Peptides against a protein of PDB entry 4U39. Designs and how they scored, part 23

Target 1, 302 residues: chain A of PDB entry 4U39
Amino acid sequence: SIKVIGVGGGGNNAVNRMIENEVQGVEYIAVNTDAQALNLSKAEVKMQIGAKLTRGLGAGANPEVGKKAAEESKEQIEEALKGADMVFVTAGMGGGTGTGAAPVIAQIAKDLGALTVGVVTRPFTFEGRKRQLQAAGGISAMKEAVDTLIVIPNDRILEIVDKNTPMLEAFREADNVLRQGVQGISDLIATPGLINLDFADVKTIMSNKGSALMGIGIATGENRAAEAAKKAISSPLLEAAIDGAQGVLMNITGGTNLSLYEVQEAADIVASASDQDVNMIFGSVINENLKDEIVVTVIATG

## One batch from the design tools (peptide; made by RFdiffusion4, then SolubleMPNN)

Design b1_p10_1_s4 (from b1_p10_1, 4 letters changed)
Fold by OpenDDE base, seed 3:
Structure b1_p10_1_s4 (fold): chain B 302 residues (1-302), chain A 10 residues (1-10)
Amino acid sequence: as target 1 above (302 residues)
Amino acid sequence: MKILTFSVRR
C-alpha cells in the first residue's frame, strides 16, 4: 500500500490538492498540531499530534515543538503507517509542525520498512531568513530519515509563474508542485498506462538515494511529447541539470490518445540528456483528464 | 488519543 502523509499546514494543503486532483491508489493522512487547521483537511485519516504539548493550538512556528509533538504521538504515527510499502512525507519546510514533525514521521516510516520519500518545499525568500534557516535544519534532518528527498525550491516557482501572480497563488502553485511530485511517482505504481512499472522498479531508483531533483514539463500539439520532455529536463525546479544523476525515474502522462511513439520520443530525449551509465526507468500513465496535454515528470536521484 | 476517523459516509 502507498500512504501519503501531509505534515503541518503546507503538507495538508498539498494533500488537499492531491485529493482534489483525484490522485488514485494512495491513502491520505493529515497530520497537524493545529486542531482547527486539521479539521479543514480532506484526508480520510486525520491525526492531531502533540495534543498535550500544544493543546491543539499549533507549534508557534517552532520546529522543536513540531519535533516534540511527533515524538509525543509516536505510537499513533506507527499505527497509522503500519503495513505501508511506500510512504510519501510531504511538508512545507520553514514552519513549526512541518519542519519539526516531518523528519520524525519519515524516520518512523523508514523504521517500519517502508520506502520513504520526502517531497518538501523550501520557503520563498520573501518568507524571511528565519524560515529559510529553519527549513535548512528540517531538510538536513529529512535527508537522514528518508530513502529519497525531493526538495522543491519555492523561489524557482516564481520563474514559472507570471510576475503579477499574487502571493496566495504562488503558495497554491507550491502545493500543486508537491502534488505533481507525489502523483508523478505514485501513478507509476497505482495507475495503469502503456508501460507499467512495479513497486520493485521504483524501489531500485529511490531506495537509499538521498537527495533528488524534480523536473516537470507540460505541452500540447503535434510535438507535445518532445516539448514536454525538453521542458522537464530544463525545468527551473531542477537546481542542476540531470547530467550526473545515477538514477532517473520518468513519468510520461497523457490522455487516451497518448501514443507509444510519443512515449518513446519523450524517453529518448530524457535519456539523451542523461549520463550514458544512468539507470533510467520510465513508465507511462493514462489520465483521461489530460485531453491534449502530455505531462513529463523526471525525478533525478544520486 | 482517539484517531477520529470521520468516515463521512456519503
Scores: peptide ipSAE 0.011, ipTM 0.531, DockQ to the pose 0.019
Fold by OpenDDE base, seed 5:
Structure b1_p10_1_s4 (fold): chain B 302 residues (1-302), chain A 10 residues (1-10)
Amino acid sequence: as target 1 above (302 residues)
Amino acid sequence: MKILTFSVRR
C-alpha cells in the first residue's frame, strides 16, 4: 500500500489539494499539533500529535515542539503507517509542526521498512530569515530520515507565476507542486498507463538516494510531448541541471489520446539531457481529465 | 550505456 502523510499546516494543505485532484491508489493521513487546523483536513485519517505537550494549540512555530509532539505520539504514528510499502511525507519546512515532526515521522516509516519519500517546500524569502533557518535544519534532518527527499524551493514558484499573483495563490501553487511531486510517483505504481512500472523499479531508483530535484512541464498541441519534456528539464524548480544526476524518474501523463510515439519522444528528450551513465526509468499514465495536455514530471536523484 | 528497462507486465 501507498500512504501519503501530510505534516503540519503546509503538509495538510498539500494533502487537501491531492484529495481535491482525486489522486488515486493512495491512503491519506493528516497530522498536526493544531486541532482546529486538523479539523479542516479532507483526509480520512486525522491524527493529532503531542496532545499533552501542545493541548491542541499548535507548535508555536518551534520545530523542537513539533519534534517532541511526534515523539509523544510515536506509537500512534507507527500504527497508522504499519503495512505501507511506500510512504510519502509531505510538509512545508520553516514552521513548528512540519519542520520538527516530519523527520520523526519519516524515520518511523523507514524503520517500518517502507520506501520513504519526503516531498517538502523551502519557505519563500518573504516569510523571513527565521523560517529559512528553521527549514534548513528540518531539511537536514529529513535527509537522514528518508530514502529520497524532494525539496521544492518556493522562491522558484515566483518565476512560473504572474508577478501580480496574490500571496495566497503563491501558497496554493506550492501545494500544487507538492501534489505533482507525490502524484508523479504514485501514479506510476497505482495508475495504469501505456508503460507501467512496478514498485520494485521505483524502489531501485529511490532507495537511499538522498536529495532529489523535480522539474515539471505542461504543454498542448502537436508538439506537446516534446514541449512538455523540454519545459520539465528546464524547469525553474530544478536548482541544478539534470545532467549530473545518477538516477532519473520520469512520468509522462496524458489524456486518452496519448500516443506511444509521444511517450518515446518525451523520454528521448529527457534522456538526451541526462548523463550517459544515468539510471533512467520512465512510465506513462492516462488521465482523462488532461484532455489535450501532456504533463511531464522529472525527478533527478544523486 | 543507457539501460531503458521496460517491465512490460504481461
Scores: peptide ipSAE 0.000, ipTM 0.448, DockQ to the pose 0.073
Fold by OpenDDE base, seed 1:
Structure b1_p10_1_s4 (fold): chain B 302 residues (1-302), chain A 10 residues (1-10)
Amino acid sequence: as target 1 above (302 residues)
Amino acid sequence: MKILTFSVRR
């Protein structure tokens, strides 16, 4: 089974976005120290952590409170994660709960033997230096606790949105990028298709790889596959080129009109941008909600 | 929903 755990406000917003976009074949768990915020979650499983420590009033933007809250609730987290083959831990870094609790939850998942993938954001620079410093500490702790950590630099989202985009929409786009990171992997395993990746193949690419970068490309029209692939490998979300990656996981998602030629064209572009010795695995997903769009997600590991 | 997965072992 695949479990997605949203941790704190940002993680729970991402989980809500995943549920709204009908990401299939995953179980959703919302985790928070704030009981009022947790009640707004769309997840079926809602877990309040640190009830004794926080009294449901949240972590006060303190990562140490988030950490202690997860430690207090360790047994409940273990029970909720039991029997998972794969666990996604999603959070917005820089806050109290997400920054402190996500590494603890990830370590619990890893200790249970699940393939543990972190999908987290760095705060925008405008959120202030304190959030950036807290996020750096949380990301460092997360790297030790996961098999793979996908880090989304929120400032790079500002390069893919309009300059006049309201701050609220920039946060919504961060939630959407978190969704795309989880869905780009989970669909390869959970969605049945013409060519399925074995969970073993995904595990080979993602197990004990440390930091990963994610690129996303979306295109329409006659050259949509090539354009989507080119956008993915040149994505502003990639803080480095993919040519140095030891492993590449690629998802090519299209509508019912997605052709084998388009899949091959997209795969060849990503392969040509990667090292010759790269272990590249790609899957193709049919999403009926994608009419004329192709979405290419690239995850570079190592 | 149909998935086409190719493992390209280079």
Scores: peptide ipSAE 0.009, ipTM 0.424, DockQ to the pose 0.661; fails the geometry check
Fold by OpenDDE base, seed 4:
Structure b1_p10_1_s4 (fold): chain B 302 residues (1-302), chain A 10 residues (1-10)
Amino acid sequence: as target 1 above (302 residues)
Amino acid sequence: MKILTFSVRR
């Protein structure tokens, strides 16, 4: 089974976005120290952590409170994660609950033998230096606790959205990018396409790889496959070029008109931009909602 | 204010 755990406010917003977009084949768990925020989760499983420590009043933007809250609730987290083959831990880094609890939850998942993937955001620069410093500590702790950590630099989202985008919409786009990171992997396992991957293929690429970067490209029209692939490898979300990655996981998602030629064309473009010795796996997904769109997701590991 | 401790039902 695949489980997605949203940790704290940002992680729970991302989980809500995943549910709203009907990401299939995953179980959703919402974790928070704030009981009121947790009640707004759309997840079937809702877990309040640190009930004794916080009394449901949240972590006060303190990562140490988030950490201790997860430690207090360790047995409950273990029970919720038990039997998962794969666990996604999603959080907005820089806050209290997400930053502190996500590494603890990830470690619990890893200790249970699940393939543990972190999908987290680095805060926007405008959120201030304190959040950036807290996020850096949380990201460091996540790297030790996961098999693969996808870090989304929120400042790079400002390069893909309109300059007039309200701050609230920039946060929604961060939640959407978190969704795309989870879905781009989970769909390869759970959703049929022209080329299916199994869990063993994904596990081979993602086990004990440390940091990962994600690129996304979307295109329509006759050259949509090539255009989407080029956008993915040049994505602002890639803090570095993919030509240093030891592993690449590629998802080519299209509508019912997606051809094997388009899948191959997109894969060849990503391969040509990668190292010759890269371990690349690619899968395709059919999403009837995309119509004429192709979405290419690239995850570079190592 | 009911603290809803959602125990995951096995």
Scores: peptide ipSAE 0.011, ipTM 0.508, DockQ to the pose 0.017

Design b1_p10_2_s1 (from b1_p10_2, 5 letters changed)
Fold by OpenDDE base, seed 3:
Structure b1_p10_2_s1 (fold): chain B 302 residues (1-302), chain A 10 residues (1-10)
Amino acid sequence: as target 1 above (302 residues)
Amino acid sequence: MKIFYFSVRL
């Protein structure tokens, strides 16, 4: 089974966005120290952590409280994650609960033998230096606790959105990028395709790889596949080029008009930007809600 | 390079 665990406010918002986008074949768990915020989760499983420590009042933006809250609730987290083959841990770094609890939850998942993937955000620079420093500590702890860690630099979202984009929409876009990171991988595993991927191949690419890079490209028109692929490999979300990656996960999502030619063209572009010896896993998804759009997600590991 | 192609319907 695949489990997605959203940790704290940002993680829970991302999980809500996944549920709203009908990400299939995954079980959703919402974790928070704030009981009121947790009640707003759409997840079937809602877990309040650190009930004794926090009394449901949240972590007060303190990562040490988030950490201790997860430690207090270790057995409950273990029970909720037990039997998962794969666990996605999603969180907004820089806060109390997400920053402190996500590494503890990730370690619990890894200790249970699940392929553990972190999908987390760095805070925007405007959230202040304290949040950036707390996020850096949380990301460092996540890196040790996961098999693969995807870090979304929120400041790079400001490069892809309109300059007039309200701050609230920038946070919604961060939640959407977290969704795309989880979905881009989960769709490779959870959904029966014409050619089933062996979960062993995903494990080979993602196990003990540390930091991963994610690029996203969206395009429309006659060359939409090529344009989406080019945008993905040159995405502002990539902190480096995908050259030198030991593994690449590629998802191409299109409408019912997605052609095999478009799929091949996009795959060839991503492959050409990758090392010759790279292990590439490629998936195509038909989303009937996509009109003429193609979305390419690239995750580079190693 | 190993490339695995699959089609998923959502």
Scores: peptide ipSAE 0.015, ipTM 0.557, DockQ to the pose 0.122
Fold by OpenDDE base, seed 2:
Structure b1_p10_2_s1 (fold): chain B 302 residues (1-302), chain A 10 residues (1-10)
Amino acid sequence: as target 1 above (302 residues)
Amino acid sequence: MKIFYFSVRL
């Protein structure tokens, strides 16, 4: 089984976005120290952590409170994650709950023997230096607790959106990028394809790989597959080129008009930008809502 | 050897 655990406000917003986009074949768990925020979750499983410590009032933007809240609730977290083959831990780093609790939850998942993938954001620079410093500490702790850690630099989202994009829309785009990171991988496993990917192959690419980079490309028109692939491998979300990656996971999503030629063209572009000895896993997904749009997600590990 | 795993979801 695949479990997605959203930790704190940002993680739970991302989980809500995943549920709204009908990401299939995963169980959703919402975790928070704030009971009011937790009530807004669409997840089937809702877990308040640190009830004694916080009294449901949240972590006060303190990562140490988030950490202690997860430690207090360890047994509940273990029971919720039990029997998972894979666990996604999603959080917005820089806050109290997400920054402090996500590493503890990730370690619990890993100790249960699940393939543990972190999908987290760095805060925008405008959220201030304190959030950036807290996020750096949380990301460092996540690296030790996960098999693979996808870090989304929120400031790079500002390079792919209009300059007039309201701050609230920039956060919604961060939630959407978190969704794409989880969905890009969970899709490869959970949805029956013409060629089923073995979970063992995903496990080989993602186990003990540390940091991963994610690129996203979206395009329309006659060359949409090639353009989407080129945008993905040159994505501002990539803090480095994918040419040195030991593993690549690629998801190509299109409408009902997605051709095998377009899938091959996109895969060839990503393969050409990758090392010759790279382990590449790619999947294609049909989403009727995309119509003429192609979305390429690339996750580079190692 | 590049191992390409292709999953087409219909």
Scores: peptide ipSAE 0.020, ipTM 0.569, DockQ to the pose 0.132; fails the geometry check
Fold by OpenDDE base, seed 4:
Structure b1_p10_2_s1 (fold): chain B 302 residues (1-302), chain A 10 residues (1-10)
Amino acid sequence: as target 1 above (302 residues)
Amino acid sequence: MKIFYFSVRL
């Protein structure tokens, strides 16, 4: 089974976005120290952590409170994650609950023997230096607690959205990029189709790989596959080129008209941008809602 | 390079 656990406000918003976009084949868990915020979650499983410590009033933007809240609720977290083959831990780094609790939750998932993938955001520079420093500590703790950590640099989202995009919409786009990171991997595993994944191959590429980078490309029209692949490998979300990666996961998602030629063309572009000795895993997914759109997600590990 | 090809669920 695949579990997606959203931790704190940003993680729970990302989980809500996943549910709204009908990401299939995963169980959703919402975790928060704020009971009122947790009530707004669409997840089937809602867990208030640190009820004694916080009384449901949240972590006060303090990562140490978030950490202690997860430690207080360890047994509940263990029971909720039990039997998962894969666990996605999603959070916004720089806050109290997400920054402090996500590493503890990730370690619990890893100790249970699940393939543990962190998908987290680095705060926008406009959120201030305190959040950036807290996020750096949370990201460091996540690296030790996960098999693979995808870090989304929120400032790079400002390069892919309109400059007039309201701050609230920039946060919604961060939630959408978190969704795309989880969905890009979960669809490869949970959606059986033309060329079945062995979960063992995913586990080999993602197990104990540390930090990963994600690129996304979207295109339409006659050259949509090539354009989407080129956009993915040159994505502003990539803090480095993929040519040094030891492993690459590629997802190509298209409508019912997605051809084998388009899948091959996109895969060849990503392969040509990667190291010759790279272990590349690629999947294709049919999503009837995309019609003429192709979405290419690239995750570079190592 | 090992390219592993993965699933389409209709």
Scores: peptide ipSAE 0.016, ipTM 0.587, DockQ to the pose 0.132; fails the geometry check
Fold by OpenDDE base, seed 5:
Structure b1_p10_2_s1 (fold): chain B 302 residues (1-302), chain A 10 residues (1-10)
Amino acid sequence: as target 1 above (302 residues)
Amino acid sequence: MKIFYFSVRL
């Protein structure tokens, strides 16, 4: 089984976005120290952590409170994660709950023998230096607790949105990028295809790989597959080129008109931008809600 | 280069 656990406000917003976009084949868990915020979750499983420590009032933007809250609720987290083959831990770094609790939850998942993938954001520079420093500490702790850690630099979202985009929409886009990171991997495993991924192949590419980079490309029209692939490998979300990556996961999502030629063209572009010795896994997904759009997600590991 | 092809239908 695949479980997605959203930790704190940012993680819960991302989980809500995943549910709204009908990400299939996963169980959703929302975790928070704020009981009021947790009530707004769309997840089937809702877990308040640190009830004694915080009284449901949240972590006060203190990562140490978030950490202690997860430690207080360890047995509940273990029971919720039990029997998972894969666990996605999603959070916004820089806050109290997400920054402090996500590494603890990730370690619990890893200790249970699940393939543990972190999908987290760095705060925007405008959220202030304190949040950036807290996020750096949380990301460092996540690296030790996961098999693979995808870090989304929120400031790079400002390069892909209009300059007049309201702050609230920039946060919604961060939630959407978190969704795309989880969905890009989960769809490869959870959705039956003509060729099913052996979960062993995913484990080979993602186990103990540390930090990963994610690129996203979207295009329409006659050259949509090639354009989407080129946008993915040159995405502002990539802090580096994918040419040094030991492993690449590629997801190609299109409508019912997605052709085998388009899938091959996109895969060849990503392959040509990668190391010759790279281990590449790619999947094609048909989404009936997509018309002329192709979405390419690239995750580079190692 | 080891390429694994997987197709998933939603």
Scores: peptide ipSAE 0.018, ipTM 0.578, DockQ to the pose 0.132; fails the geometry check

Design b1_p10_2_s2 (from b1_p10_2, 6 letters changed)
Fold by OpenDDE base, seed 2:
Structure b1_p10_2_s2 (fold): chain B 302 residues (1-302), chain A 10 residues (1-10)
Amino acid sequence: as target 1 above (302 residues)
Amino acid sequence: MKIFYFEVRL
């Protein structure tokens, strides 16, 4: 089974966005120290952590409170994760609960023998230096606790969105990018394709790989596949080029008019930008809501 | 290079 755990406010917003976009074949778990925020989750499983420590009032933006809250609730986290083959841990880094609890939850998942993938955001620079420093500590702890860690630099979302984009929409776009990171991988596993992916191949690409880079490209028109692929491999979300990556996960999502030619063209572009010996897992998704849009998601590991 | 192709219909 695949489990997606949203940790703290940002992680739970991302999980809500995944549920709203009908991401299939995954079980959703919402984790928070704030009981009021947790009640707003759409997840089937809702877990309040650190109830004795925090009394449901949240972590006060302190990562040490988030950590201790997850440690207090270890047995409940273990029971919620039991029997998972794969666990996604999603969080906004820089806060209290997400920064402190996500590494503890990830370690619990890994100790249970699940393939553990972190999908986390770095805070925007405008959220201030304290959040950036807390996020750096949380990301460091996540690297030790996961098999693969996707880090989304929120400041790079400002290069994808219009300059007039309201701050609230920039956070919603961060939730969408977190969704795309989870969905781009979960769709590869949860949905029977023309070629069955062996979960062993996903494990080979993601197990003990450390940091992963994520790129997203969206395009429309006659060359939409090529344009979306080029945008994905040159995405501002990529902190480096994908040319040195040992593994690549690629998802191409389009409408009912997505052709096999467009799929192949996009795959060839990403393959040509990758190492010759790269292990590439590739999936195509038909989403009737995209109509004329193609979305290419690239996750580079190693 | 191993490329795995699959089609998902949502």
Scores: peptide ipSAE 0.015, ipTM 0.539, DockQ to the pose 0.120
Fold by OpenDDE base, seed 1:
Structure b1_p10_2_s2 (fold): chain B 302 residues (1-302), chain A 10 residues (1-10)
Amino acid sequence: as target 1 above (302 residues)
Amino acid sequence: MKIFYFEVRL
């Protein structure tokens, strides 16, 4: 089974966005120290952590409180994660609960033998230096606790959105990019395709790989597959080129008119931008909501 | 939703 755990406010906003976009074949768990914020989650499973420590009042933007809250609730987290083959841990780094609890939850998932993938955001620079420093500490702790860690630099979202985008919409786009990171991988596993990916192949590419880079490309029109693939490999979300990656996961999502030629063209572009000895896994997804759009998600590991 | 997977071993 695949489980997605949203940790703290940012992680739970991302989980709500995943549920609203009907990401299939995954179980959703919302985790928070704030009981009022947790009640607003759309997840079926809602877990309050650190009830004795915080009294449901949240972590006060302190990562050490978030950490201790997850440690207090370890047995409950273990029971909620039991029998998962794969666990996604999603959080907005820089806060109290997400920054402190997400590494603890990830370690619990890994110790249970699940393939553990972190999908987390760096705060925007405008959120202030304190959040950036807290996020750096949380990301460092996540690297040790996961098999693969996807880090989304929120400042790079400002390069893919309109300059007049309201701050609230920039946060919604961060939640959407977190959704795309989880969905780009989960769709490759949870949905039966023309060729079933063995979970063993995904596990080989993602196990103990450390930091991963994520690129997203969206395009429409006659060359939409090539344009989406080129946008994915040159995505502002990539902190480096994918040419040195040991493993690549590619998801090509399109409408009912997605052709085999478009899938091949997009795959060839990503392959040509990768090392010759790269282990590449790709999947194609038909989403009727995309109409004429193609979305290419690339995750480079190693 | 129909999903088609291709493994490309390069």
Scores: peptide ipSAE 0.019, ipTM 0.558, DockQ to the pose 0.628
Fold by OpenDDE base, seed 3:
Structure b1_p10_2_s2 (fold): chain B 302 residues (1-302), chain A 10 residues (1-10)
Amino acid sequence: as target 1 above (302 residues)
Amino acid sequence: MKIFYFEVRL
């Protein structure tokens, strides 16, 4: 089974966005120290952590409280994660609960033998230096606790959104990018394809790979597949080129008019931007809500 | 390079 755990406010917002977009074949768990915020989760499984420590009043933006809250609730987390083949841990880094609890939850998942993937955000620079410093500590702890860690630099979202985008919409876009990171991988595993993907091949690409880079490209028109692929491999979300990556996961999503030619063209572009010895997994998704848009997600590991 | 192709319908 695949489990997605949203940890703290940002992680729970991302999980809500995943549920709203009907991300298939995954079980959703919302984790928080704030009981009122947790009640707003759409997840079937809602877990309040650190109930004795926090009394449901949250972590007060303190990562040490988030950490201790997850440690207090270790047995409950273990029970909720038991039997998962794969666990996604999603969080906004820089806060109390997400920063402190996400590494503890990830370590519990990894110790249970699940393929453990972190999908986390760095805070925007405008959230202040304290959040950036807390996020750096949380990201360092996540690297040790996961098989693969996708880090979304929120400041790079400001390069892909309109300059007039309200701050609230920039946070919603961060939640959407978290969704795309989880969905781009979960779709590879959860859905029987035209060619059955062996979960062993996903494990080979993602197990003990450390930091991963994610690029997203969206395009429309006659060359939409090629344009989306080119945008994905040159995405502002990439902190480096995908060249030299040991593994690449590619997802191409389109409407009912997505052609095999478009899938092949996009795959060839991503392959040509990668090392010759790269292990590449690619898949196509038909989303009836997409009109003329193609979305290419690239995740580079190793 | 190992390439795996799958189709997901949402």
Scores: peptide ipSAE 0.023, ipTM 0.575, DockQ to the pose 0.131
Fold by OpenDDE base, seed 5:
Structure b1_p10_2_s2 (fold): chain B 302 residues (1-302), chain A 10 residues (1-10)
Amino acid sequence: as target 1 above (302 residues)
Amino acid sequence: MKIFYFEVRL
């Protein structure tokens, strides 16, 4: 089974965005120290952590409180994650609960033998230096606790949105990028295609890889596959080029008119931008809601 | 280079 666990406010907003976009074949778990915020989750499983420590009043933007809250609730987290083959841990770094609890939850998932993938955001620079420093500590702890860690630099979202984009929409776009990172991988595993992914092949590419880079490209029109692939490999979300990556996960999602030629064209572009010895997993997804849109997601590991 | 192709239909 695949489980997605949203940790704290940002992680729970991302999980709500995943549920609203009907990300299939995954179980959703919402975790928070704030009981009122947790009640707003759309997840089937809702877990309040650190009830004795915080009394449901949240972590007070302190990562040490978030950490201790997850440690207090360890047995409950273990029971909720039991039997998962794969666990996605999603959080907004820089806060109290997400920054402190997400590494503890990730370690619990890894100790249970699940393939553990972190999908987390760095805070925007405007959220202040304290949040950036807390996020750096949380990201460092996540690297030790996961098999693969996707880090989304929120400041790079400002390069892909209009300059007049309200702050609330910039946070919604961060939640959407978290969704795309989880969905781009989960769709490859959770949806039975004509060829099922061997979960052993996913494990080979994602196990003990540390930091991963994610690029997203979206296009429409006659050259949409090539344009989406080129946008993905040159995405502002990539902190580096993918040319040195030893592993690549590629998802191409399109409407019912997605052709085998478009799939091949996009794969060839991503392969040509990667190392010659790269191990690439490629998946195609048909989503009737996209119509003429193609979305290419690239996750580079190694 | 090993390329693994998978088709997923939603």
Scores: peptide ipSAE 0.025, ipTM 0.634, DockQ to the pose 0.121

